# Peptides against a protein of PDB entry 6IDX, part 12

Target 1, 380 residues: chain A of PDB entry 6IDX
Amino acid sequence: KELAKLSADVTFATEFINMDGIIVLTRLVESGTKLLSHYSEMLAFTLTAFLELMDHGIVSWDMVSITFIKQIAGYVSQPMVDVSILQRSLAILESMVLNSQSLYQKIAEEITVGQLISHLQVSNQEIQTYAIALINALFLKAPEDKRQDMANAFAQKHLRSIILNHVIRGNRPIKTEMAHQLYVLQVLTFNLLEERMMTKMDPNDQAQRDIIFELRRIAFDAESDPSNAPGSGTEKRKAMYTKDYKMLGFTNHINPAMDFTQTPPGMLALDNMLYLAKVHQDTYIRIVLENSSREDKHECPFGRSAIELTKMLCEILQVGELPNEGRNDYHPMFFTHDRAFEELFGICIQLLNKTWKEMRATAEDFNKVMQVVREQITRA

## One batch from the design tools (peptide; made by RFdiffusion4, then SolubleMPNN)

Design b1_p8_7_s1 (from b1_p8_7 with Q2S L6R)
Fold by OpenDDE base, seed 3:
Structure b1_p8_7_s1 (fold): chain B 380 residues (1-380), chain A 8 residues (1-8)
Amino acid sequence: as target 1 above (380 residues)
Amino acid sequence: TSPISRAF
């Protein structure tokens, strides 16, 4: 107990480390020897002293043994551990993952995100915070191949549902530390959109062009069977499609695929449009037809608007940026739905269309409308 | 209320 308190002092820490004191603490953990009276209390103070000593940055995290890692991971994976031991064990694992790629590899073999979900189902917000912090650390340090697997684990309705129900909708105010970890998790989750945001459409890829054609079909031929694949379109059919793509509000109404060659937002804009068209078909058709029937130059170009809105949402959500330590602004809606980004797009595109009408905008006012929409999205 | 705050 006294050691744990004194370990926060850098002068004491330096002298204790110089006496190989940290090695003694690691050996106490490694031994797993539950034979001592008050073992749980002793272990909690040992882990506190170890963490406080390591936080001075005097000793490399790589000094820890595989046996130590297995013991700490064991305290996190076992269902009946003292809360004080669990909290410190989560914090130690987080610090290990953040400070050492070699420790990350070893920890990722011993624990899974699925095991950490159980620590979110508690009333203790500190345990919940350290569990999310460890998930975030594992996600941040994961290689790209494993990051997608962790993303799939987050994309599992279960983790989001648990965070929503036990953390966000909990009977306790969200503390700053938890708000930060929820922000970090949100940023890391949206960074998975970066690949699609930076993917250029190939204008020669027929499968990608068929998605644009499907957007046209849903908007104008909603009762038509998709089995009418556009065969070799006569010049009259090409001219018809050019008109339809103009009514859809593409900038390049001759070859709409060219609108998706700019990155950002690349193919992510097309994904959002297709999601809106399939999941919110009535909303999509309404937005397109309300603007396609206007002859007064006050038509809101859906295609252009959807692309620029997708780009704007990526900028607002910091897609491709690392989490900032000073930020705590998370959005609870991203925990309510599996396709929360596309749902946000669907809300914001309706707002954009409303704002366009209210402003009586023309194509020349496009950037002004987008600025007003940005302010409307980002205001508290 | 932002559209974000109204979607919550």
Scores: peptide ipSAE 0.025, ipTM 0.717, DockQ to the pose 0.027
Fold by OpenDDE base, seed 4:
Structure b1_p8_7_s1 (fold): chain B 380 residues (1-380), chain A 8 residues (1-8)
Amino acid sequence: as target 1 above (380 residues)
Amino acid sequence: TSPISRAF
């Protein structure tokens, strides 16, 4: 207890570390000797002293043994652990993950996100906060392949559901620290969109062109089998498609693929359009046909609007940016759906189409409509 | 309430 308090002092910490004191603390954890009277209290103070000593940055986190890591991970993965030990163990693991890629690898082998989710099903918000903080650290430090797997896994769906039901919909106020960790998780989840946001469409890639053709098919020929798309359109068919791409509101009616060569939002805009067309087909068809049937200059260009809206949503959500320490503005809705970004797009594109009509906008008013829509989206 | 907060 006294050591844990003194370890916060840099002068004491420096002398204690120079005397190999931190090695003694690590060995006490490694020994796992439950036979001592007041073992849990002693261990809680040992872990506190260890954290306080390591926070001075005098000793590398890489000094810890695999046995130490396994013991700390054991305190997180075992049932019926003392709350005070669990809190400190979560904090130690978070610090280890954040400070060392080699420790991240070892920790990721010893603990699962599923085990951490169990700590969200408790009434203690501090435990929930530390569990989310460790999940965020693991997510931040994961290789890109594993990060995508973490996001797509059943664990992430379950994580969102548990956060929604046990944290957000809990009968208790969300503290600032928890709100920050929920914000961090949200930012890290949306940063998975960065690759698609920065991916330029290749106008020569047939598979990408087939997606644009599928958007046309869904809008105008919903009963047509996609297998009957003749690869060599006659000049009459090319002229037909140019009209259809104009009605879809692409800027380049001849080659809509050119509209997706600008990054941001690149291919992410096409992903959103395709999601809308497949998942919300009636809404998509309605938006397209309402604007394609207008004989007046008040048509809302869907394709252009979808691209600029996707870019705007990426800017609002700060896609590709690291989470900021001072922010705690999380959105509960992003925990309600697996495809929350695409669902947000589907709502915002309807808002844009409505706002365009209400403003009686023309193509010259496009930027003004987008400004009004931005204010509508960002208004609390 | 943002369209975001109304939508969900």
Scores: peptide ipSAE 0.023, ipTM 0.721, DockQ to the pose 0.027
Fold by OpenDDE base, seed 5:
Structure b1_p8_7_s1 (fold): chain B 380 residues (1-380), chain A 8 residues (1-8)
Amino acid sequence: as target 1 above (380 residues)
Amino acid sequence: TSPISRAF
């Protein structure tokens, strides 16, 4: 107990570390010897002293043994551990993950997000905070492949549901630290969109062109039995598609693929359009047809609007940016849906289309409409 | 209330 207090002092820490004191603390954890009276209290103070000593940055985190890692991970995975030990064990694992890629690899083998989710189902907000902090650390330090796997895993849907029900909708006010960890998790989740945001469309990729063709099909062929497209020659078909792509509001109505070569938002805009067209088909068809039937120069160009809106949403959500310390502005809506970004896009594209009509906008007013829409999205 | 704030 006294050691844990003194370990916060850098002078004491330096002397204690020089006397191999930290090695003694690690060995106490590694031994796992439950034989001592008050073992839990002693262990809690040992872990506190270890954290405080390591926080001075005098000793590399890579000094810890695999046995130490397994013991700490064991305290997190065991259901009947003292709260004080659990909190410190979560904090140690977080610090290990943040400070060493080698330790991240070892920890990611010993613990699962599923085990950490169990610590969110408790009434203790401090445990919940440390559990989210460790999830955030693992997410931040994960290789891109593993980060995408973490994103696609059933664990994320369950994680979001648990956070929503046990943290956000909890009967307790959210403390600043928890709000910060929820903000961090939100930022890290949106950073998964960065790859698609920075992916240029290849205008020669037939599979990507087939997605644009599917957008056209959903908008204009939804009532036509696909069997009765008369064999009108290839040229009439090309001219028809050029008209359809103009009605869809692409800037390049001859080759809409060119509109997706700009990054940001690259292919992410096409993903949003396809999601809207498949999941909210009636809304998509309505927006497209309402603008395709206008010959009054007040057409809202859906394709251009969807691209620029996707870019704007990426800017508002800071996609590709690292979490900032001291920020605690999280949006609970992003914990309500698995495809929350695409759903937000679907809401915002309707808002854009409405705002365009209300302003009686033309193509020349496009940037003014986008500015008004930005203000409408960002105003509380 | 933003669309973000109304989707709560």
Scores: peptide ipSAE 0.024, ipTM 0.714, DockQ to the pose 0.027
Fold by OpenDDE base, seed 2:
Structure b1_p8_7_s1 (fold): chain B 380 residues (1-380), chain A 8 residues (1-8)
Amino acid sequence: as target 1 above (380 residues)
Amino acid sequence: TSPISRAF
């Protein structure tokens, strides 16, 4: 107890470290020796002293043994552990993951996100915070291949539902530390969109061109079976498609694929358009047809608007940026839906279409409409 | 509440 308190002092820490004090603490954890009276209390103070000593940055985290890692991971994975030991063990694992890629690899073998989710179903907000912090650390340090798998595992309705029900909708105010970890999780989740945001459309890729053709089909031929899409359209059909792509509000009416070659937002804009067209078909058809029937130059160009809105949403949500330590602003809605970004796009495109009508905008007013819509989206 | 926070 006295050691744990004194370990916060840098002078004491330096002297204690020089006397191999950290090695003695690590060996105490490694031994797992439950024979002592007050073992749990002694272990909790040992883990506190270890954290406080390591926070001085004098000793590398790579000094810890695999046996030490397994003991700490064991305190997190066991269903019946003292709360004081669990809290410190979560904090130690977070620090290990953040400070060493070699420790990340070892910890990722010993602990699953599923085990950490159990620590979210408790009334202790500090345990919940450290559990989310460790999840975030594992997500941040994951290799790109594993990051997508973890993201798909976080895209499991289960983690979001548990955070929503046990943290966000809990009977207690969210502390600043928890709000920060929810913000970090939100940013890391949106960074999964970065690949699609930076993917250029290939105008020669037939599969990508077929998505644009499907957008046309849903808007204008909603009763037609996609299996009856007639092959190489005659020159008359090409002229009809150019008119349809103009009515869809693409900038390049001849080759709409060219509108998706700019990154950001690249293919992510096409993904949002296709999601809207398939999941919110009535809303999509209404927006397109209301503007396609206008000959008064007040038509809202859906294709151009969808691209620029996707880019704007990526900028607002800071897609591709690392989490900032000073931020704690999270949106509860991103925990309510599996496709929260695409749903946000669907709401914002309706807001844009409404704002365009209210402003009596033309194509020359486009940037002014986008500025007004940005202000509307970002207003508290 | 932002349109973001009201949307869901």
Scores: peptide ipSAE 0.023, ipTM 0.736, DockQ to the pose 0.029

Design b1_p8_7_s2 (from b1_p8_7 with Q2Y L6R)
Fold by OpenDDE base, seed 3:
Structure b1_p8_7_s2 (fold): chain B 380 residues (1-380), chain A 8 residues (1-8)
Amino acid sequence: as target 1 above (380 residues)
Amino acid sequence: TYPISRAF
């Protein structure tokens, strides 16, 4: 207990480390010897002193043995461990993952996100915070292949549900530390959009062009009896599609695929448009048809607006940026839905369409509308 | 309470 308190002092820590004191602490953990009547209390203070000593950055985390890692992982994976031991074990694992890629690999072999989710289903917000911090560390340090697998796993839906129900909707105020970990998890989740945001559409890829054609079909053919598709020659069909793509508000009416070659937002804008068209079909059709039926210069160009809105949302959400240690601004809404970014897009595109009408905007006012919408999204 | 949180 006294050692744990003194270990927070850098002068004491330096001298204690120079005396191989940290090696003695690691050996106490490695021995696993439950022979003492106060073993749990002694272990809790040992882990506290170890963490406080390592926080000075004097000793590399790579000094720890595989036996030490297995003991610490064992304290996290075992049911009914002392709360103080569990807290310090989670914090030690987080620090190991953050500071060493070799230790990350070993910890990822010993611990699953499913085991960490069990530590979210408790009333102790400190345990919950350390569990999310370790999940965030594992997610941050995961290779891109494993990160995508972690994101696509049922574990993410379950994780969001558990966070929502046991943390955000908990009967206790969210502390700053927990708010930071929720912010970090939000940022790491949105960074999964970076690949799609930086993916250019290939204008020659027929499968990608068929998505744009599906947007046209949903907007214009949903009310048309399929029997009245006239066998109009190839030129009339091309001219019809050019008109439809103009009514959809694409910049390139001849080849809308060209509008998705700019990165950011690349293919992510097309993903958002397709999500809106399939999941919120009535909203999509309404927005498109309200603007496609206008012969006045006050039409809101849906295609252009969707692309620029997707880009703006990526900028607001800082997609591709690393989490900042000083930030704690998480949005609870992003834990309510599996496709929270696309749902946000669906709300914001309606706001944009409304703002366009209220401003009586023309194509020349486009940038002014986008600025007003940005302010509305960031101030609301 | 941040704006975006009222949209959902």
Scores: peptide ipSAE 0.011, ipTM 0.508, DockQ to the pose 0.032; fails the geometry check
Fold by OpenDDE base, seed 4:
Structure b1_p8_7_s2 (fold): chain B 380 residues (1-380), chain A 8 residues (1-8)
Amino acid sequence: as target 1 above (380 residues)
Amino acid sequence: TYPISRAF
C-alpha cells in the first residue's frame, strides 16, 4: 500500500527501479501464490505500484515476462476476479499493447475481444471504460489484416450491441472517460474506410465499370436480367447509356468512371451508391427518377451529390485521422447498425435531395446546398 | 497512445 503510493513519486521510483524493485513486483505477480491472507489486496497494491513505476517511462515495457503477461491476462479472463485487480489488469494490458508491438502480439494470443466483451456487461462503468480502452488499444495496434478481421468479426457486432444495451442505454449517465473511449472506437472503426476513400477507380477495370452499369440498371431497367448486358453496346446503346448517366447526375456522363478517380472519396462513394441501390432500392430509384423527370433545371445531380456527400461525411467523421485526446463526441447511431456509415449516407442523401428541392436549387447552387446540408448534419 | 492509466 505504501509502495503503491510512493511509486507515483519520480525520485522514489528511480531509486526503487535502480534497486531492481520492479523485478521483485513482477516476480510476486508471476508466482501466483494465492496462499497469503489478504492476497487480493496485496496483489491490487502490487499492480498499482507496477503501473505507477512503469508510467515514469524509466523501464521499457519489453522487460515483462510471458509469465507475467499470462498472469495479468488470467486475471482479465477469469469470471470471478476482484474489481480492483481487474481494473489494474486491464490498464496494464492497455499500456503493454500501446507501448510495445511485441507485447501486443503476446497479449493478442492470450486475450480475445470476445473475453473483454464480458466486462462490458457489468454495472461498473469504470470496468466498462477500461475494457473498451483495451479493445481500442488492440484495434489500434492490430496489423491491417487483423484489424479488418476485428471489424468484420461477430465480436464487433456483438461489441456494438453490448455497448448499446449496457453502456449507452444504461441507467447511468455516460462519464467523460467512457464518452472518449466510445469516440476513439468510432474513429478507429471509420478509419477502416480510409483505404476505399483513397482508392481511385480504374476506368479500364471492367468489374468496377459493371458496378456503375448496375446503378443504371437498377434505376432505369430494374426488371432486366443483368446477364444480357453485352459490354460492347452499339453506338446507339452507348448514346443511350450516356443519357442515363446524365440522368443519374454524373459529372462525366460519357465516362462516369472518371468521377471516381479523384481521392477522396474515390471508390467509397461508389460503395455507398451501390449499397443504397441494393439495400434501399425504392429510395434510390425514387431519388433518381424524381430528378430524371425534371425539365426545369432544378434536377439534383445524384451521382455528383453522392460523391461530394461521401467526401463531406468522411471530413465530418474524420476518416483517416487519429483520435484526439480532447474529443468525447460519440454518436449512438453508429452502434445500432453494422453498416452504419452507409446507412448514414442513405439518410444524408435523402436530406440533401430534400434540401435541394426546398432551396429550388440549380447546378450553380450545388456548393451552397452542400454547405446547408453540412450544417444540418453537424447539428443533428 | 491514450493510456487510461492516467485515470488512476
Scores: peptide ipSAE 0.006, ipTM 0.448, DockQ to the pose 0.198
Fold by OpenDDE base, seed 1:
Structure b1_p8_7_s2 (fold): chain B 380 residues (1-380), chain A 8 residues (1-8)
Amino acid sequence: as target 1 above (380 residues)
Amino acid sequence: TYPISRAF
């Protein structure tokens, strides 16, 4: 107890570390010796002292043994552990993951996100906060291949549901520390969009061109009697598609693929458009047809608007940026949907279309509309 | 990310 308190002092910590004091503490944990009176209290103070000593940054985290890691991971994975031990064990694992890629690899073998989700179902907000912090650390330090797997896993849907029901919708106010960890989780989740945001469309890729063709099909062929198949001339087909791509509001009516060659937002804009067209088809068709039927130059160019809105949302959500330590602004809506970014896009594209109409905008007002929409989104 | 460990 006194050691744990003194370990917060850098002068004491330096002397204690110089005396191999950390090695003594690690060996106490490694021994697992439950035979001592007040073992749980002694262990909790040992873990506190260890953490405080390591937080001075005098000793590398790589000094810890595999046996130590297994003991700490054991305290997190066991169902009947003292709350004080569990808190410190989660914090130690977080620090290990954050400070060493070698320790991350070892910890990722010993614990699962599923085990950490169980600690979110408790009434202790401090435990919940440490569990999310460790999840965030694991997600941040995961290799790119494993991040995608973690994101796509049923674990993420379950994690979002558990956070929503047991943390956000809990009968308790969210503390600043929890709000920060929810913000971090949000940022790390949106950073999975970075690859698509930075992926240029290849105008020669047939599969990517087929997506643009599908957008046209959903907008215009859903009402076309199949009997009006435009006559067999390849030139008439090209001229028709150029008209359709103009009505869709693409900048390049001849080759809409060129509109997706700029990064950001690259292919992410096309993903959002396709999501809207498939999941919210009535909304998509309405937005396209309301603007494609206008002859008054007040048409909102859907394709251009969708691209610039996707870019704007990436900027607002700081896609590709690391989470800032001082921020705690999380949005509960991002825990309600599996595809929260695309749903946000679907809301914001309707807001954009409404704002365009209200402003009686033309193509010359495009940047002004986008600025007004940015202000509306950032104030909401 | 500020390690929550510093909040103890």
Scores: peptide ipSAE 0.006, ipTM 0.443, DockQ to the pose 0.169
Fold by OpenDDE base, seed 2:
Order: sequence, then structure tokens, then C-alpha cells
Structure b1_p8_7_s2 (fold): chain B 380 residues (1-380), chain A 8 residues (1-8)
Amino acid sequence: as target 1 above (380 residues)
Amino acid sequence: TYPISRAF
């Protein structure tokens, strides 16, 4: 107890480390010796002193043994561990994951995200915060091949539902530390969109071109009886499609695939457009047809608007950026839906279309409309 | 309160 208190002092910590004191603490944990009447209290103070000593940055985290890691992981994975031991064990594992890639690999073999989710189903906010912090650390330090698998496991309706119901909708105020960890989890989740945001469309890929054709089909042919096969003239068909791509508001009416060669937002804009067209078909058709029937130069170019809105949403949500330590602004709405980014796009494209009409905008006002829409989104 | 590690 006295050692744990003194270990917060850098002068004491330096002298204690010089005396191999930290090695003695690690050996106490490694031994697992339950022989003492106050073992739990002594262990809690041992883990406290260890964490305070390591926080000075004098000793590398790589000094810890595999036996030590297994003991700490055991305190997180076992049921009915004392809250004080569990808190320190979560914090130690987080620090190990963040400070050493070699320790990350060992810890990722000893603990599962499912075990960490169980620590979210408690009334203690400190336990919940350390559990999310360790989840975030594991996600941040995961290699690219495993990051998507972890994200798919995190994207399981379960983690978001548990966070929403037990953390966000809990009977207590969210502290700054928890708000920061929710922000970090949000940023790391949106960084999964970075690959699609940075993927250029190949204008020669037929499968990608067929998606653009499907957007045209949903907008203009959804009510047409398939018996009206457009007549055999290949050139008349090309001229017809150029007109339809103009009505869809693509910048390149001849080859709309060229509009998706700019990164950001690359293919992510096409994914959002296809999601809107399939999941919110009535909203998509309405937006396209309301603007395609205008001859007054006040038509809102849907294709161009969808691309620039996707880019704007990526900038607002900091897609491809690392979490900032000073930030704690998270959006509870992103925990309510599996496709929350695409749903946000669907709300914001309707807002853009409304704002365009209210401003009586033309193609020359495009950047002004986008600036007004940015201000509307960032104030909400 | 242990600082959740500032090692981002």
C-alpha cells in the first residue's frame, strides 16, 4: 500500500527501479501465490505500484514475461475477480498493447473481444472505460489483415447494442475518459471506410460499370415493363444512356465511371449511391426525378452532389485520421444502426437537395450550397 | 484514477 503510493513519485520510482524493485513486483504476480490472508488487497497494490512505476517511461514494457502476461489476462478472463484487480489488469493490458507490438501479439492470443464485452455489462463506469480502451488498443494495433476481421466482430450488432444500452443509455453521466474512448472507437470504426475512399474506379471494369447502369435502371426503368426492350440500335442506346447520365447529374455524361476516379471519395461514393437506391428506393427515385424534369438550370446534380457529400462526410468524420487525444466528441447515432454512415449519407443528401431548392441554386452556386450544408451538418 | 494510456 505504501509502495503503491510512493511509486507515483518519479524520484522514488527511479531509485526503486535502480534497486530492481520492478522485477520483484513482476515475480510476485508471476508466482500466483494465494497463500496470504490478504492476497487480493496485496495483489491490487502490487499491480498499482507496477502500473505507476511503468507510467514514468523509465523501463520498457518488453521486459515483462509471458507468465506475467498470462496472469494479467487471467484476471480479465476469469469470472468473479475483485474490481480493483480487474481495473489494474485492464489498464496494464492496454499499456502493453499500445507500447509493444510483440506484447500485442501475445495478448491477442490470450484474450477475446467477447470476454471484454462482458465487462461492458456492469454498473462500474471505470471497468467499462478500461474495457473499451483495451478494445480500442487491440483494434489500433491489429495488422491490416486482422483489422477487418476484428471490425466485422465489432460491427456485430452485439457490441454496438451493448455500448448503446449499458454505456450511452446508462443511468449515469458519461465521464470525459469514457467519452474519449467512445470517440476513439468511432474514429477507428470509420477508418474501415478508408480503403473504399481511396479506391479509384477502373473505367474498364465491367462489374463497376454495371453498378452505374443499375443506378440508371432503378431511377428510370423501375416502372417500365421489361417487355419494352429498347430497340436494337446500339448507337441510339449510347445516346439514350448519355442523356440518362446527364439527368442523374454526373459530371461526365459519356462515361460516369470517370467521376469515381478521384480519391477521396473514390468507390465509397458509389457504395453510398447504390445503398440509397436499393434501401431507400423511393427517396432515391424522388430526388433523381425531381431534378431530371427541370429545364430551368436549377436542377441539383445528384451524381456530383453524392460524390462531394461523401467526401465532405469523410472530412467531418476524419476518415483515415488517427484519433486525437484531446477529443471526446462522439455521436450516439452511430451506435444505433449497422450501416450508420450510409444512413447518414441518405439523410444528408435529402438535406442537400432541400437546401439547393431553398437557395434557388444553379451549377455555379454548387460550392456555396456545399458550404451551407457543411455548416448545417456540423451544427446538428 | 489511472490515466487510460495517452499512447495514441
Scores: peptide ipSAE 0.000, ipTM 0.414, DockQ to the pose 0.322

